Peptides against a protein of PDB entry 3B8E. Designs and how they scored, part 199

Target 1, 230 residues: chain A of PDB entry 3B8E
Amino acid sequence: PFLIFIIANIPLPLGTVTILCIDLGTDMVPAISLAYEQAESDIMKRQPRNPKTDKLVNEQLISMAYGQIGMIQALGGFFTYFVILAENGFLPIHLLGLRVNWDDRWINDVEDSYGQQWTYEQRKIVEFTCHTPFFVTIVVVQWADLVICKTRRNSVFQQGMKNKILIFGLFEETALAAFLSYCPGMGVALRMYPLKPTWWFCAFPYSLLIFVYDEVRKLIIRRRPGGWVE

## One batch from the design tools (peptide; made by RFdiffusion4, then SolubleMPNN)

Design b2_p26_7_s1 (from b2_p26_7, 24 letters changed)
Fold by OpenDDE base, seed 3:
Structure b2_p26_7_s1 (fold): chain B 230 residues (1-230), chain A 26 residues (1-26)
Amino acid sequence: as target 1 above (230 residues)
Amino acid sequence: DLLKAILEALEKIKELLERFKKALEE
């Protein structure tokens, strides 16, 4: 998200404070919870790892976690961002290169796609209105990401949801997201304005897509051991 | 309308998941 902000010179879709809330708030407890996950039922049938050749974090894991899943998360967030800005008169094409004028406090006549002039304060309200739903979208997608990370090969249905700490982590990140989105004063403190409840549901298709994608991947791995999909 | 569309999508997803679950049990 931040890379697209720099490359496309669009208004900031996700604030620095919001990024910190993701990294330190919503991701930390869920990530720790994975340390308490039960071993896969077939782990004892696998060959032991060679500590000299087999890295814990391999290129494939990086590609899955930061590449493919990260791209789906970003797409979900940007979809919400563009919809909100379009509803406020800023079409996606008009946002390209607009950042310089958007962030200039002395320019109070920035035009939208329909010729309406926006003051600096009005523009910042719209920008901060995008931060909350982008954040919530990431949290909803992270539900699926956390669940799929429980196993490498087994289906989530085979592994089950027995890890109480993981369930607590899902609750915690959701509660934190709700708190940051709806608590009075968060607009001033964190630049996160209240979100319409309907925006929570906009992320669900992306969360489902991740879940289905990973279950299909794992199914292929189970049916064709040693394939490139592993 | 959006809520209705989401609910319909969720129902279709539930149906797909049930089919998928059946296919996995098979």
Scores: peptide ipSAE 0.006, ipTM 0.277, DockQ to the pose 0.023
Fold by OpenDDE base, seed 4:
Structure b2_p26_7_s1 (fold): chain B 230 residues (1-230), chain A 26 residues (1-26)
Amino acid sequence: as target 1 above (230 residues)
Amino acid sequence: DLLKAILEALEKIKELLERFKKALEE
């Protein structure tokens, strides 16, 4: 998110505090929960792999898969950001290069895509209105990430949801997201304005996309043992 | 109306996931 903010010179889609809340608040407990996941049922059935060749391929594939998932997460957040700004009169094309004028306190006549002028205060309200939905979008996408990370090869339906700590992690991150979104004073303290409940659903297509992507990937691995996807 | 649309969308997603689950189990 921050790289696109710099490169595209758009208004800041996600605040530094919200990033910290993701990294420390929503990611830590779920990540720990994965350490307590039950071993895959197929691990005991796998033939001994060549430790020199097969480890390297697996590490590359895992790194690539997690990298791709991270990109899908970022795209989900940006989608939510652009939708909110578009609803407030700022089309995505108009946001390109707008940051300099957007962040200038002395410019109170920044025009939107429809010619409406926005004061600095009004622009910051819209910007901070984007922070919470972006954060929540990441949390909702992380639900899918946690579920798919339970196994490398087996479908989630084959492995099941036996890890109670993972389930707790999902509730914890959701509760934190709700707290940050709806607790009075968060707009002032964290620059996270209250979220309309509808924005929680904006991320669901991306969560589904991640889930489908990973299940298809795992299906390919199961059907083509020893293929380039392992 | 929006809540109803969301619920309908969630039901469709659930149905799609159930179909996908069945396809993965076969």
Scores: peptide ipSAE 0.000, ipTM 0.235, DockQ to the pose 0.026
Fold by OpenDDE base, seed 1:
Structure b2_p26_7_s1 (fold): chain B 230 residues (1-230), chain A 26 residues (1-26)
Amino acid sequence: as target 1 above (230 residues)
Amino acid sequence: DLLKAILEALEKIKELLERFKKALEE
């Protein structure tokens, strides 16, 4: 998100505080929960890996898969960001290069895509209004990420949802997202303004996409054992 | 209206997931 902010010179989609809330608040408990996941039913049936060749290949493939998932997560956040700004009159094309004028306190006549002028204060309210939905979008996408990370090869349907700690992690990150989104004073303290409940659903297509992506990946692994996807 | 739209979207997602599940089981 921050790289696109710099490269495209758009208004900041995700504030530093929200990034910290993601990294420290929403990612930690879910990640720990994975340590308590039951072993896959097929792990014990797998032949011993060659420690010299198979570790490196598998680590690279896992890293690539997580990198791809991370990109899909970022795309989900940006989608929500662009939808919110578009709803407020700022079309995506208009946002390109707008940051300089957007962040200038002395410019109070920044025009949206429809010719409406926005004061600095109004622009900052809209910017901070985007931070919360972006954050929530990441959390909702992380639901799928956490669920798919339960297994490396088996489908979620095969493994099931037996890990109570994982369920707790999902609840915790959701509760934190709700707290940050709706608790009074978060707009002042964290620059996270209250979110309309509708915006929680903007992430669902991307959550589904991640889920489908990983299930397809796992299906390919199951159908082609020893393939380049493992 | 929003709740209805959400419910409809959830139903579509559910249907897609069920189709996907069936496709994964074949």
Scores: peptide ipSAE 0.000, ipTM 0.238, DockQ to the pose 0.025
Fold by OpenDDE base, seed 2:
Structure b2_p26_7_s1 (fold): chain B 230 residues (1-230), chain A 26 residues (1-26)
Amino acid sequence: as target 1 above (230 residues)
Amino acid sequence: DLLKAILEALEKIKELLERFKKALEE
């Protein structure tokens, strides 16, 4: 998000505090919960991998897969960001290069895509209105990411949801997201304004996309062991 | 007010982590 903010010169989609909440809050508990996931049923049935050929390839492929998932997560957040700004009159194309004027407190006549002028205060309200839904979008997408990370090869349907700690982690992550989104004072402290419940659903297509993507990936791995998709 | 809200958020995070820790110990 921060790189796109710099490169595209758009208004800040995700504040520093929200980034910290993702890295330290929403990611940590779910990640720890994965340590208690049951072993895959087929681990002991797999032939030993050749450490000279297979190890490096697998590490690279895993890194690429997680990189792709991360890109889909970011895309989900940016989608929510662009939708909110578009609803407030700022179309995506108009946001390109707008940051300089957007962040200038002395410019109170920044025009939206429809010629409406926005004061600095109004612009910052809209910006901070984007922070919470962007954050919540990442959390909702992380639900799918956490579920798919339960296994490397087996389908989630094969592995099941037997890890009660993982389920607890999902609820705690959601509770944290709700707290940060709706607790009084979060708008001032974290620049996270309360969001309408409908914004939680904006991320669901991306969560589903990640889930389907990983299930298809795992299906390919099961059908073609030792393939480049691992 | 900002500091208070940050502290409240941190306390809530701490509470959630403590709950998670308890769940891991069970």
Scores: peptide ipSAE 0.000, ipTM 0.219, DockQ to the pose 0.558

Design b2_p26_7_s2 (from b2_p26_7, 24 letters changed)
Fold by OpenDDE base, seed 3:
Structure b2_p26_7_s2 (fold): chain B 230 residues (1-230), chain A 26 residues (1-26)
Amino acid sequence: as target 1 above (230 residues)
Amino acid sequence: ALEEAIRRALEKIREILRRFEERLKE
């Protein structure tokens, strides 16, 4: 999300605090899962497979999986962002390069795609209105990841602990999303305005896309064990 | 001030998690 903000020079789609929350949530689950895998491997006294190569492969697999999931999450968030801005009169093409004028407090006549003039305060309200739905979209997309992880038939014991940790992480993110979306004062403190309940449903198509993508990936892996898709 | 405090807290948590990840990679 931040890379597209820099490259496209568009209004900020997601607040810095919410980005940090996503990064922390996304990093915490792998870290804890790796901790339990190591603890379980130590308990099982499995002969040391070359721990450096196996760790490197696991880190690469985790990094690739999280990288792909993160990209899909970002795409879902940006879709929600563009929909909200379009509903408020800013078409995606018009947002390109608009950040400089958008963030300038002295410019109170920024025109939308329909020629309506927006004050600085009005623009910031619209920007902050995008932050919460973007975050919620990511959380809802992460629910699909939970379902994906639950349906993987790898070793039941490793999956059981990973699933509990993943479930806990998703509940924490969902609770955080609810807190940031509906707690009074969060609009002022964290630049996150209250979310209309309808926006929770806008993320479901993306969750479905991730689910379908992973099922297709699993199907390919099942048909070609050891292929490039692992 | 609250946003900055939250940001600092999150950065500290991130640092703790990174250290934990580094220890787990060892």
Scores: peptide ipSAE 0.007, ipTM 0.288, DockQ to the pose 0.080
Fold by OpenDDE base, seed 2:
Structure b2_p26_7_s2 (fold): chain B 230 residues (1-230), chain A 26 residues (1-26)
Amino acid sequence: as target 1 above (230 residues)
Amino acid sequence: ALEEAIRRALEKIREILRRFEERLKE
């Protein structure tokens, strides 16, 4: 998220403190849950290869999985960010390069895509309004991603929801999201304004798409082992 | 009183996170 903020020069989608809360508070329990997930039946059925090579491959696979999850989460967050800003009159194309004027306190006539002028205070309210939904979107996407990441090759329906630690992690993340979204003072402390309940559902279509995509991917891997899709 | 207590607690959390961020930048 921070890299896209710098490269695209868009208004800040998520505060640095909030990002730290995600990294330290949200991702830790799910990551631990995945580490304790039982090896896939297909991995266990593989004859022990050279232990050195297998360990390296496993570390690379874990690193790649975490990297992919992070990218998917970021995409979901940015989707919600762009939706909120578009609803407030700022189309994605208009946001490109807008950061300089957006963050300038002395400019009170920043125009949106429809010619409306926004004061510094007004646009900061909109910015902070994006922070909470961005965070919630990450949590909702994590619901799908964590379920998906339980198995690399097997369907979620085949593996089931047997990992109690994962289930606990999902509840913990949801509780944290609710706390950060609705607890008084979060707007001041974390620059996260209270979230309308409707925004919880904004990420659901995206999560569903990811889920469907991953199931299709896994199906292809099962049908064509050794393909480029791995 | 409860709101003020929550606010103070959140400010402490913010301070902890800020210190952590500073350490990460080192």
Scores: peptide ipSAE 0.011, ipTM 0.293, DockQ to the pose 0.061
Fold by OpenDDE base, seed 4:
Structure b2_p26_7_s2 (fold): chain B 230 residues (1-230), chain A 26 residues (1-26)
Amino acid sequence: as target 1 above (230 residues)
Amino acid sequence: ALEEAIRRALEKIREILRRFEERLKE
């Protein structure tokens, strides 16, 4: 998110405090829960041809796959960001290069895509309105990510949801997202304004995309054992 | 043209989200 903020010179889509909440609040418990996930049956039964090279290759391929999932998460967040700003009159193309004027307290006549002038205070309200739904979008996308991370080759439908700690982690991050979104004072304290309930659904297409991506990946792995997709 | 296409796409998404919200209220 910050790289795109710098490169595209757009208004900040997600605050630093919110990023910290993701790293420490939402990702920590699920990550710990994955360490207690039961070993995948097909991984355990698979005899390595070369224990050193096959382990390294598998770790790299898994890292690449999950790295791609992380990119999908970021895209989901930015999608929500652009939707909100567009609803407030700022089309995506208009946001490019706008940050300098956006963050300038002395400029009170920044025009949106429709010629409406926005004061500094109005712009900051819109910016902070984006922080919460970006965060919530990441959490909703993480639901899909965490569910698929429990297996490398087996479908979610085949492996099932056996790790109760992982399930607890999903509820914990959702509860945290709800707290940050609706608790009074979060707009001032964390620059996260209250979220309309509809924004919880904005990330669902991306969650579905992650599920489809992972199931297709796993299907390819099952059909082509030892392929580069593992 | 691109901005208009993006706007239309976003409006469709907004409408879909609104429909889901309405269904949840039922």
Scores: peptide ipSAE 0.000, ipTM 0.230, DockQ to the pose 0.020
Fold by OpenDDE base, seed 1:
Structure b2_p26_7_s2 (fold): chain B 230 residues (1-230), chain A 26 residues (1-26)
Amino acid sequence: as target 1 above (230 residues)
Amino acid sequence: ALEEAIRRALEKIREILRRFEERLKE
């Protein structure tokens, strides 16, 4: 998220405090749950042929997998961000390079994609309105990602949800999201304004798409072992 | 070189977004 912010010079989609809440509050328990997840029998039950080289390869694969999860989450968050801003009159293309004018307190006539002028205060309200939905989107995407990442090759339906820690992590993350979204004072303390219930569902289509995509990918891998999809 | 690469990448992203926006307006 921060990299895209720097590169695209868009209004900040996620505040520092919100980022900290994600990193410390939402990601920790899921990460622990994944660590306790029973590795697929085909991956971890095989003793490494060479403990040194195979360990390094495995660590790299794990690191890449976690990096990919984070990237997918960021994409989901940005999708929600762009939808919210578009609904408020700021189309995605118009946001590119807008950051400088957006953050300037002396410019009170920043135009949206439809020629409506926005004061600094109004712009900041819209910006902060994105924080909570972005956060919630990350949580919802994490539900799918955690389930997907449980298995590399097997379908989620085949592996099942046996990890109680994972389930607990999902509930904890959801509870935190609800707390941050609806607790009084969060708008002032965390710059997270109350979330409309409809925004909880904004990420669901995205989560479904990534779930279907991953299941299809896994199906292809199972049918064509050693293919280009690996 | 890096700045130019970033600029080119941004231009591509802008083009993709523009096409998406045009499709949404239809």
Scores: peptide ipSAE 0.007, ipTM 0.316, DockQ to the pose 0.013

Design b2_p26_7_s3 (from b2_p26_7, 23 letters changed)
Fold by OpenDDE base, seed 1:
Structure b2_p26_7_s3 (fold): chain B 230 residues (1-230), chain A 26 residues (1-26)
Amino acid sequence: as target 1 above (230 residues)
Amino acid sequence: SLEEAIEEALRKIKELLERFEKALAE
């Protein structure tokens, strides 16, 4: 998220404290749960034929998995971010390069896509309004992503939800998201304004699309081993 | 009030997190 913020020069979609809450509070238990998840039979049942090569392959697979998780989370968060800003009059294309003026407290006439002028305080309110739903979107995306990441080839329906630690992790991150979203003082303390319940559902279509896409991908991999989709 | 106590606690948590962030950034 921070890299996109720098490259696109857009208003900050997620605060540093919120990032810490994700990294330390939300992602820790799920990450541990994945470490204890039952290894997919096609990956781990075979004794390493060549420990050096197989270790490298495993490291690459783990790296790709974490990279994909992070990318999916970021995409989900940015989707919500752009939707909120668009609803407030800032179209995605208009946000490109806007950060310099956006963060300047002395500029109180920043125009949106419709010519409405925004004061610094108003801009910061809408920016902070994005923090909570961005965080919640990440949590909701993690629900699907963690389930998807349990297997590479097998369907989620075949693998099931056997890891109790994963289930606990999903509950914990959801409880944390609810706490951070609705606890009094969070808007002032952490710049996470209260979230309308409807925003919890904003990420669901995205999560569903990812789930369907991954199931289709896995189906193709099972039918065509070694294909370009793998 | 309970709300004020919560806000104070949250401020302390924020300060702790910011310190932690600074420590991680070093």
Scores: peptide ipSAE 0.009, ipTM 0.286, DockQ to the pose 0.066
Fold by OpenDDE base, seed 5:
Structure b2_p26_7_s3 (fold): chain B 230 residues (1-230), chain A 26 residues (1-26)
Amino acid sequence: as target 1 above (230 residues)
Amino acid sequence: SLEEAIEEALRKIKELLERFEKALAE
């Protein structure tokens, strides 16, 4: 997200504080959950053909898969960001290159896509209005990620949701998102303004996409053992 | 209150992080 902010010169979609909340709040329990997750019986029972090469390849494939999921997650966040800005009069095309003027405190006449002028304060309110939904979108997408991470080969439907730590992680990140979104003072302290409940649902298509993506990936792995899709 | 202290601490952290972001963006 930050790289896109720099490259596209768009208003900041996600602040460092929210990133910190993701790292410390939402990722910690899931990471612990994964550490306690028992390896799939099919993976553990499968002796590597070549322990040195197969381990390295598997690590690369896993890294690639998580990278792809992370990309989809980021796209979901940006989608929410662009929708909110569009609802406030800033179309995505208009946001390109706007950062310089957007962040300038002395420019109080930045025009939106419809010719409405926005003061610095008004612009910052809109920017901060995007922070919470972006964060919430990440959390909602992470629901799918966490569920997916339970298995590498088996479908979620086969393994089920038996990991209590993972379930707790899902509730924790959701509770954190709700707290940051609706607790009084978060707008001032963290620049995370209250979120309309409807925005929670904006990320659901992306969560579904990740879920479908992973299920398809796993299906391919099951059909073609030893393929590059692992 | 504890809540106010936490909010103030978070605000300070935010300011530091924003400075860091600005430095990285340059």
Scores: peptide ipSAE 0.009, ipTM 0.277, DockQ to the pose 0.039
Fold by OpenDDE base, seed 2:
Structure b2_p26_7_s3 (fold): chain B 230 residues (1-230), chain A 26 residues (1-26)
Amino acid sequence: as target 1 above (230 residues)
Amino acid sequence: SLEEAIEEALRKIKELLERFEKALAE
């Protein structure tokens, strides 16, 4: 999120403190839960390979899991960010390069995509309004991503939801999201304003899309073992 | 008030996180 903020020169989608909350609070328990996940049945049934090759495969699987989760979560967060800003009159294309004027306290006539002028205070309210939904979107998308990453090739329906630690992690991150979204003082301390319940559902279509995409991907992998899609 | 106590606690958490961020940036 911070890299995209710098490269695209868009308004800050998520505060640094909130990013730290994600890294230290939200992602830690789910990551631990994945470490305790049972090995996929097809992997366990494979004959012992060369230890060097097996290590490389495991490192690649771990790297892909964490890398894909992070990328997909970021995409989900940015999706929600752009939806909120578009709803407030700022189309995605208009946000490119806008940061300089957006963050300037002395510019009180920043125009949106429809010619509406926004004061500095109004802009900051909209910016901070994005922080909570962005965070919540990451949590909601993470529900799907964690379930997806539970298995590499098998469907979630085949593997099942037997990992109690994973389930606990999902509840914990959801509770954290609720706390950060609705606890008094979070708007001042973390720049996370209270979230309307409707924004919890904004990420659900995206999570569903990712879930369906991954199930299709896994289906292709099962039909074509060793394909480039793996 | 309970709200003031929560705000104070959150400010302390923010300060801790900012220090942590600074330490990671070094």
Scores: peptide ipSAE 0.009, ipTM 0.286, DockQ to the pose 0.060
Fold by OpenDDE base, seed 3:
Structure b2_p26_7_s3 (fold): chain B 230 residues (1-230), chain A 26 residues (1-26)
Amino acid sequence: as target 1 above (230 residues)
Amino acid sequence: SLEEAIEEALRKIKELLERFEKALAE
């Protein structure tokens, strides 16, 4: 999200503190939980033949997997961001290059896509209105990601939700999202304004799609072991 | 009290991060 902010010069979609909360509050505990998850029996029974090369490959694969998950989360967040800004008169194309004028406190006549002028305060309200739902969207998408990452081959229904640490992680990230979204003073402290309850459901279709996609992928892997999809 | 403590901690983290960002931007 931050990279797109820099590259596209759009208004800041997510605060740095909120990003930190994602990294530390939502990703850390689930990542630890996955480390304690019962590995698929087929992978763990095979000792690494070459510890040096296999370690590098595994580290790269893990890094790529987490990178892909992060990218999927970012896409969900940006979707919500663009929807909110569009509803407030700022179409995605109009946001490109707008950051410089958007962040200038002395410019109080920034025009939206429909010619409406926005003061600095009004722009910041809209910006901060995006922070909370962006974060919540990431959390909701992460529910699916964490569940599907438990196994490479087995369905979630086969593996089950026996890892208490994972369940705790899901609860923690949800509680954190609720706290940051609705706790008084978060608008001042973290620039996260209260979220309408309806926005919690905006990410559900996306999470469902990810879940279905992964289940289909795993089904294909089970039916065709050693295929390119694995 | 716990809520206030969390808010204060988050505010301090925010201030620290903002300082860090400003330092990186310079």
Scores: peptide ipSAE 0.015, ipTM 0.283, DockQ to the pose 0.041

